Peptides against a protein of PDB entry 6B4J. Designs and how they scored, part 157

Target 1, 315 residues: chain A of PDB entry 6B4J
Amino acid sequence: DITMQWYQQLQDASMQCVLTFEGLTNSKDSQAKKIKMDLQKAATIPVSQISTIAGSKLKEIFDKIHSLLSGKPVQSGGRSVSVTLNPQGLDFVQYKLAEKFVKQGEEEVASHHEAAFPIAVVASGIWELHPRVGDLILAHLHKKCPYSVPFYPTFKEGMALEDYQRMLGYQVKDSKVEQQDNFLKRMSGMIRLYAAIIQLRWPYGNRQEIHPHGLNHGWRWLAQILNMEPLSDVTATLLFDFLEVCGNALMKQYQVQFWKMLILIKEDYFPRIEAITSSGQMGSFIRLKQFLEKCLQHKDIPVPKGFLTSSFWRS

## One batch from the design tools (peptide; made by RFdiffusion4, then SolubleMPNN)

Design b1_p22_5_s1 (from b1_p22_5, 10 letters changed)
Fold by OpenDDE base, seed 4:
Structure b1_p22_5_s1 (fold): chain B 315 residues (1-315), chain A 22 residues (1-22)
Amino acid sequence: as target 1 above (315 residues)
Amino acid sequence: SPLVEELEEKLNKLTVPSLPLP
């Protein structure tokens, strides 16, 4: 399966990246530990500072991340930090940066859906300039949310239940599996972030270039989802999240084909979702249904809350 | 509907060819 091959290639690249900076991460040397911590902070703190407050601040954050990835010194925690401080510094920073972007989907976007857009536009812009960061974003995203690929992990003979649960995207701590609502919330955040990334371009980059992972991947994602049997609660939840965030962009891009897809979802896919939805899980299904019915009735998909406007970039 | 059937065929063709290569 080509999708699974792609998934595995990204995971292998991510694992190889970890191996490349293992010397830095496992070093007992005090100086190496300090460098590691400084690099980690320099990579992750700017991402955590991303907000909907002002476009100018977002540009500063972007410039700082880009400078760091470009081998330039940046100020972090009152210190000058550069990836050149260690031979493994760049690989480490790229990995941690990508990890942090996905984590912001998992945490920040999960709790505040509008946060998807400022995070995504920075991620997209960095991806354009640093393709390896983009690959690592996908690797982290796919590992935490296999539904972003999409595929459904299968239980293998001899596998521990906890390992299977982790493969499905659940957090398992102290032999306790995450509650379904928390799981879905995290998955929603990551899908929303992904849906935002594929439609956004950094406005200060070379916009003549092709988006490194654009709306065509969103169209592919939908096609793949619709060709899969739905998973209880998960499919209805994530399909809604995806369409709410990027449905307007897809509508503009694919026009009549997009509307055909929505009709397909309503006429053919909803019955399959309903068939596997228990009475206690009707919430996600109903939400998706209502969204789709509203969109079809009005022949419009609203611009998602938090979408970045020209006024944001002037602030 | 014939329209839905056509879409299904198109969607099926979009899944594999549109995958990004690492």
Scores: peptide ipSAE 0.171, ipTM 0.686, DockQ to the pose 0.056
Fold by OpenDDE base, seed 5:
Structure b1_p22_5_s1 (fold): chain B 315 residues (1-315), chain A 22 residues (1-22)
Amino acid sequence: as target 1 above (315 residues)
Amino acid sequence: SPLVEELEEKLNKLTVPSLPLP
């Protein structure tokens, strides 16, 4: 399976990255520990500062992240910090930065769907300039949300139930699995972030270059989802999330083929979702139904709420 | 992608009634 090979390659690259900076991570030296903490803060704090407030602030954050990844010193916590402070500093920062982007999908976007767009445009712009960060974003995303690949992990003989639950993307703490609503909320946030990344370009970059992970990957994602048996509650939830965020962009890109795909979803795939939907899962089902019906009736996919406008970039 | 190609083949067999042609 080509999709699973791609998944595994990204996971292997991520694992190799972790091994590369293990010396920095496991160092008992006080100076190395200080450098590690400074680098971790420099990588993650700017991402946490991303907001929907002003385009100028977003540009400052982008410039700071790019400067850090370029080996330039940046101010963090009142100190000058550079990846050159340690031979493993760049790999560590790239990994932690990518991890933080995905975490913002899991937490911030999950709670505030509009936050997907400013986070995604920064992530896309950084990915364009630093491809390794993009690969690591995918690796982190795929590990936390296998449905972003997409694939549905299967239980293997001899596997512990908790390990299987973690493979499915559930958080398991003290032998307690998270509630389904919290799980779906986190998965939704990550899918929405992904759907935003694949359609957005940093406006101050070289727009003549091809998007490093563009809408063609969105089309692939849909193709893979539609080729899979639906998973109860999960498929209806995430298909809605994906289409709400990137459906308008896909419509503009694929035009008639997009509408044929939407009809295929409504007429062929949606009944299969219905067949596996219990009475307790009707919320996600109804939301997807209403979305599909509205879009087909109006012959339009609305621009998602929170989409970045020209006025945002002038602020 | 083979999956994309397969999807496109399926879509090519579908008609979109009443949608304006681009």
Scores: peptide ipSAE 0.273, ipTM 0.804, DockQ to the pose 0.542
Fold by OpenDDE base, seed 2:
Structure b1_p22_5_s1 (fold): chain B 315 residues (1-315), chain A 22 residues (1-22)
Amino acid sequence: as target 1 above (315 residues)
Amino acid sequence: SPLVEELEEKLNKLTVPSLPLP
């Protein structure tokens, strides 16, 4: 399976990255510990500062992240910090930065869907300049949300139930599995972030170049989802999240083929979703149904709430 | 991608008159 091969390659690359900076992370040296903490803060704090407030502030954040990844010193916590302070500094920062982007999907976007767009445009712009960060974003995303690949993890003989639950993307703490609503909320946030990344370009970059992970991956994602048997509640939820965020962009890109895809979902795929939807799960199904019916009726996919406009970049 | 090609083949079976064209 080419999709699973791609998944595994990204996971392997991520694991190799962790091994490359293990010396920094496991060092008992006080200076190395200080450098590690400074680099971790320098990589993650700017991402936490991303907001919908002003385009100028977003540019400052982008420039700071790019400067750090370029080996330039940046100011963080009142200190000058550079990846050159340790031979493993760049690998560590790339990994932690990518992890933080995905975490913002999992936390911030999960609670505030409109936050997907400013986070995604920064992530896309950084990915264009730093492809390894992009691969690591995918690796983190795929591990936390296998539905972003997409695939549905299967239980293997001899596997602990908790490990299987974690593979499905559930958090398990003290032998307690995460509630389904919280699980879906986190998965939704990550899918929405991904759907935003694949359609957005950093406006101050070279937009003549091909997007490093563009809408063609969105089309692939849909193709894979439609080729899979739906999973109860999950498929309806995440398909809605994906289409709400990137449906307008896909419509513009694929035109007639996009509308044929929506009809295929409505006429062929919906009965399969309905067949595995319990009475208590009808909410997600109905939401997707209503969205598709509205779009088909109006012959339009609305621009998602929070989409960045020219006015945002002038602020 | 083989999956994309398969999807496109399915989509090509649908006629334009049945589509909500803009």
Scores: peptide ipSAE 0.219, ipTM 0.790, DockQ to the pose 0.537
Fold by OpenDDE base, seed 3:
Structure b1_p22_5_s1 (fold): chain B 315 residues (1-315), chain A 22 residues (1-22)
Amino acid sequence: as target 1 above (315 residues)
Amino acid sequence: SPLVEELEEKLNKLTVPSLPLP
């Protein structure tokens, strides 16, 4: 399976990255520990500062992240911090930055869907300049949300139930599995972030270059989803999330083929989703149904709420 | 992607109802 090979390659690359900076992370030296913490803060704090407030502020955040990744000193916590402070500093920062972007999908976007767009445009712009960060974003995303690949993890003989639950993306704490609503909320946030990344370009970059992970990957994602048996509650939820965020962009890109895809979902895929949907899960199904019916009726997919406008970039 | 190609083949078999193309 080509998709699973891609998944595994990204996971392997991520694991190799961790091994590369192990000396920094496992060091008992006080200076190394300080450098690690400074680098971690420098990598993650700017991402946490991303907001929908102003384009100018977003540019400052982007420039700070890019400067850090470029080996330039940046101010963090009142100190000058550079990846050059340690030979493994760049690898560590790239990993932690990528991890933080995905975490913002999992947490911030999950609670505030509109936050997907400012986070995604920064992530996309950084990915364009730093491809390794992009690969690590995918690796973290795929690990936390296998549905972003997409694939549905399978239970293997001899596997502990908790490990299987974690593979599915559930958090398991003190032998208690996460509630389904919280699980889906986190998965939704990550899918929404992904759907935003694939359609957004950093406006101050070289826009003549091809998007490093553009809408073609969104089309691939849909193709893969539609080629899979639906998973109860998950498929309906995430398909809605994906289409709500990037459906308008896909419509513009793929035009007639996009509308054919929506018809295919309505006529062929919906019955399959319905067949596995229990009465208690009908909410996600109904939401997807209503969305697609509205889009087909109006022959339009609305621009998602929170989409960054020209006015945002002038602020 | 083979998956995309397969999807496109499926889609090509579908007739788009008179959706006013925007």
Scores: peptide ipSAE 0.246, ipTM 0.798, DockQ to the pose 0.589

Design b1_p22_5_s2 (from b1_p22_5, 12 letters changed)
Fold by OpenDDE base, seed 1:
Structure b1_p22_5_s2 (fold): chain B 315 residues (1-315), chain A 22 residues (1-22)
Amino acid sequence: as target 1 above (315 residues)
Amino acid sequence: SPLVKELEEKLNKLTVPTLPLP
């Protein structure tokens, strides 16, 4: 399977990255620990500062991240920090930065859906300049949310239930599995972030270049989802999240073909979702239904709430 | 991707109701 091969390739690259900076992460040396912490803060704090407030502030954050990845010194926590402080510094920063972007999907976007857009446009712009960060974003995303690939992890003989639950994307702490609502909330955030990344370009970059991971991956994602059996609650939730965020962009890009896809979803795939939906899961199902019906009736998919406008970039 | 092509082939077999696209 080409999709599973791609998944495994990205996971292998991520694992290889971890191995390359193991010396930095496992060091007991006081100086190495200090460098590690400074680099970790320099990589992650700017991402946490991303907001919907002003385009100028977003540009400052982008420039700081790009400078750090380019080997330039940046100010972090009142100190000058550079990836050149350790031979493994760049690999470590790329990994931690990518991890933080996905974590913002999992946490911030999960709670505030509009936050997907400013985070995604920075991630897309950084990916354009630093392809390895993009691959690591995918690796982290795929590991936390296999539905972003998409694939459904299978239970293997001899596997612990907790390990299977973790593979499915659930958090398991002290032998307690995460509640379904919290699980779906986190998955939704990550899917929404992904759906935003594939459609957004950093406005101050070379827009003539091909998007490093563009809308063609959105089309691929939909195609693959529709070729899979739906999962109870999960498919209805994530399909809605995806279409709400990138449906307008896909409509503009693929036009008639997109509408054929949407009709296929409504007429062929939606009944299959209904057949596996329990009475306790009707919320996600009804939400998807209403969205599809509205879009088909109006022959339009609305621009998502939080989409970045020209006025945002002038602020 | 092969999946996109397969889906396009499936979609092409669907009689798309002439949604009067504007």
Scores: peptide ipSAE 0.022, ipTM 0.604, DockQ to the pose 0.541
Fold by OpenDDE base, seed 5:
Formats: C-alpha cells, structure tokens, sequence
Structure b1_p22_5_s2 (fold): chain B 315 residues (1-315), chain A 22 residues (1-22)
C-alpha cells in the first residue's frame, strides 16, 4: 500500500534522525547536557509563545526560529544559543521543533481551535525554508494521529492491547487507557492544525514558490478517508474538524469538484457513518450533519473562526 | 446520482502520494 509506504518512510526518517543525535541526548558530559538543554529550549519556547495577539510578535517568533535553524546565534534564557555548539545540534533542533509544533496541535489547538492558524502559518513558513522540519512534522503528526495519514491501525496477532491502543493514538498510562473524549479532543487539535498548515503561506516569504505540502494533500486526505470504512465516532469528528478548518480553502481551490465531493459525503458516505453511530455518539454525528446541510443549503463554507486577516498582520 | 458515481470512480483512484488533480 503506497500510503503505508509513505507513512513508513517518514517514520524511518524520524527514527534515523533520533539515532543521529543520540550522542547529544545520551551524553554524560556536563557541557553537552547544557548544550542539549539550551538547544531544546531554543527550539520549543518560541513555538509556545505563538499567539493570536499580534502579527508583529508572530514575525519575531518566526525570525527567531529561522535564525536558529540557519546556524545563527539566538538569545534563549539569557544566553546565546546556536546549533553549531554541537555537530548533532541541527538535527536535534529540527526534531524537537517539529515535535513541538505537533504538540501544540495536540494541546493548544485541542483546547482553543483558533490557535491552529498562527501556529500553522509559522509551521508552513518554516517548512518552506527547512523541508526537513516539514518531514519531521509529518512524522510526529502521523505517529500521534494515524488518522492524519489517514489509516486505521489494526490489531495484529500477538500484539499487546496497550501497544495497539497507542498505535491508535491513545495515551496509556499505568495500564489505563485515555478517555474517549480526551482522545478525540487531541486528535481534533492535530487534524485542525494539519488542515490549517496545508492552506496557509507565510506572508513574508517567497509566495511564488509552490506550497511544500499544500491543499492537494487536503484533497488526498478527503479522498482517502472516503475510500475507507468509517470508524465509529472518529470519522464523524475528524471529518467535521477538517472541513470546518480547510473547507473554505478547498472550495475556492477546487470549486465544482469540491461541491461534488461534498455531495458525495452527504449522500453516500454520511449514511455509512450513520449506520455505525451509536446513540451515545450522536453529538459528533449531528454536528457533521448540520455542517453539511448548512454548507449545501447556503452554497458556501464559511471562513473558519481565527483565520488570519490583513489586520492581524498590521498589528 | 450519476455525479456521485463519477466522483466515486475518481476518488477510488486517488492514492498517496500521487494525486490526480480533480
């Protein structure tokens, strides 16, 4: 399966990256430990500072991340930090940065859906300049949310139940699996972040270049989802999340073909979701239903709440 | 509808990473 090959290639690349900087991460040397910590903070703190407050602040964050990835010294925690402090510094920073972007989807976007857009525009802009960071974003995203690929992991003979649950994206701690509502919330955040990344370009970059992972991947994602059997509660939830965030952009890009897709979802795929939806899962089902009906009735998909406007970039 | 069938056929051919643009 070509989708699974792509998934595995990204996972292998991510694993190789981890092996490459193992010397830095496992070092017992005090100076190496200090460098590791400084690099980790320099990579992750700027991402955590991303907010919806002002475009100027977002630009400063972007410039700092780009400078770090470019081998320039940056100020972090009152110290000058550079990836050149260690031969494995760049790989480590790229990995940790990518991990942090996905984590912001999992945590911040999950709780505040509008946060997807400022995080995504920075991620997209960094990806454009640093393709390896983009690949690592995908690897982290796919690992935490297989539905972003998309695929549904299957239980294999001899597999431990906990390992299967983790493959599905559940957190398992002390042999206790995550509650379904928390699981879906995290998955929603990651899907929303992904849906934002594929449609956004950093406004201060060279926008003449093709988006490194653009809306064509959104179309692919939808096509793949529709070719899969729906999963109870998960499919209805994530399909809504995806369409709410990037449906307007897909509509503008694919026009008539997008509307054909939406009709297919409503007329063919939605009944299949209904057939597997229990009475306790009606919330996600009804939300998707109402969204589809409203969009088809009005012949429009609204711009998502939190979408970055020109006024944001002037602030 | 005929439209749905046509789209289904197109969608069934969509695999990653090769996207035929609709």
Amino acid sequence: as target 1 above (315 residues)
Amino acid sequence: SPLVKELEEKLNKLTVPTLPLP
Scores: peptide ipSAE 0.048, ipTM 0.677, DockQ to the pose 0.068; fails the geometry check
Fold by OpenDDE base, seed 2:
Structure b1_p22_5_s2 (fold): chain B 315 residues (1-315), chain A 22 residues (1-22)
Amino acid sequence: as target 1 above (315 residues)
Amino acid sequence: SPLVKELEEKLNKLTVPTLPLP
C-alpha cells in the first residue's frame, strides 16, 4: 500500500530526527538544558502568537521563525537564541516547530476554526523554505490524526485496547478514553489546518514555484477517503471539515472533475455513510448533507470564513 | 451514472506521492 509506505517513511524520519537530537534532550549539563529550553521556547512561542489581527504581525512572526531556522540569532525571553548553540539545535527546533504547528491545529483551530488560515499560511511558507519542517509537520499530523493520511488503524493481535485507542487518535489518561465529542473536535482542528495548508502560499515568497504540498494532495485525500469504508461519525465530520475549508480552492483548481466528485459523494458515498450513522450521530451527517446539497444547488462552494484577504496583508 | 463510474476509475488511479528515500 503506497499510502501506508508514505506514512511509515514519515514516521521513520520523525523517529530518526528524535534520535538525532537525543543528546541535547537527555543532557544533564546545565548549559545544554538551558540551550534546550531556550530553543524550545524560540521555536514554539512565535507559533502561539499567530493571530488573525494583522498581516504585518504575521510577517514578523514568520521572519522570526525563518531567521531561527536559518541559523540567525533571535530574541526569545529576553535572550539571544540560535540553533548554532548546539550541533543538534537545528534538528530539535525543526521537530518542535512542526510539533507546535500540529498542536495549534489540535487546540486552537479545534476551538476557533478561523485560526486555521493564519497558522496554515505561516506553516506553508516555512515548509517552502524548509522542506524538512514540512515532512515533520506531516509526521506529527499523521501520528495524531491518522485520518489525515488517510488510513484507519487496525487492531492487532496482542495489542492493548488503550494502545489501539491511541493509534486511532484518542487521548487515553489514567485508563480513561477521551469522549467522542472532544476527539472529533481535535481531529476537526487538525484536518482544517491541513486543508488550509495545502491551498495557501506565503505571499512574500516565490509564488512561481510549485507548492511543496499543494491541492493535488487534497485531491488524493478525497480519493482515498472515497475508496475507504466510512467510519461512524468520523467520516461525515472530517469530510465536511475538509470540504468547508478547501472545497472552494479545489473547485477552482479541478472544476468539472471536482463537481463529479461531489456527485459521487452524494449519490454513492452518502448512502454508505447513512447506513452506519446512528440516531445520535445524525448531526454530523445532516451538516455534511446540507453543505453538499447547498453547494450542488448553487453550483458554488463559498470561500471559508477566516480566509485571508488582500486587506489582511495590508494591515 | 456514467460520470460517477468515470470518476471512480480516475480516482482509483490516483497515487500518493512517494517521499524521496533518505
Scores: peptide ipSAE 0.100, ipTM 0.645, DockQ to the pose 0.044
Fold by OpenDDE base, seed 4:
Structure b1_p22_5_s2 (fold): chain B 315 residues (1-315), chain A 22 residues (1-22)
Amino acid sequence: as target 1 above (315 residues)
Amino acid sequence: SPLVKELEEKLNKLTVPTLPLP
């Protein structure tokens, strides 16, 4: 399975990255610990500062992240920080940065859907300049949200239930699995972030270059989802999230083929979702149905709320 | 519809691209 090979390759690369900077992370030396903390803050704080407020602020954040990844000193917490402070500094920063982008999907976007766009445009721009960060973003995303690949993890003989739940993307703390609503909220945030990344280009980069992970991956994602049996509640939720965020972009790119996709979803895939939807889970199904019916009726998919306009970049 | 069948056939041929390992 090519999809599973791709998944595994990204996970292996992520694991190798962790092993590469293990010396930095496990060091008992006080200076190494300080460097680690400074690098972690320098990588993650700028991402947490991403907001919908102003394009100029977003540019500053991008430039800071790019400078850090380029081996230049940056100001963080009142100190000058550089990845050159430790031989493993760059690998560590790339990993932590990628992890933080996915966490913003899991947390910030999950709570505020419009936050997907400013986070995604920075992630896309950084990915264009630093492909390894992009691979690590995918690795973190795929591990936390297998549905972003997409695939459904299978229970293996001898596997602990908690490990299986974690593979499915659930958080398990103190032997308690998270509630389904919280799980779906986190998955939604990550899918929305992904859907935003694949359609956005950093406006100050070389736009003549091909998007490192563009809309063709969105088309692939839809194709894979539709070729899979739906999962109860999950498929209806995430398909809606994906289409709400990138449906307009896909419509513009694929035109008639995209509308055929929507008809396929409405006529052939919806009955399959409905067949596995319990009476208590009809909310996600109904939401998807209403969205699709509206889009088909109006022959349009709205631009998603929070989409970055020219006015945003002038602010 | 014939269009849906054609789309299904096309969709079934879509594969995940291999990404280079860092």
Scores: peptide ipSAE 0.064, ipTM 0.632, DockQ to the pose 0.045

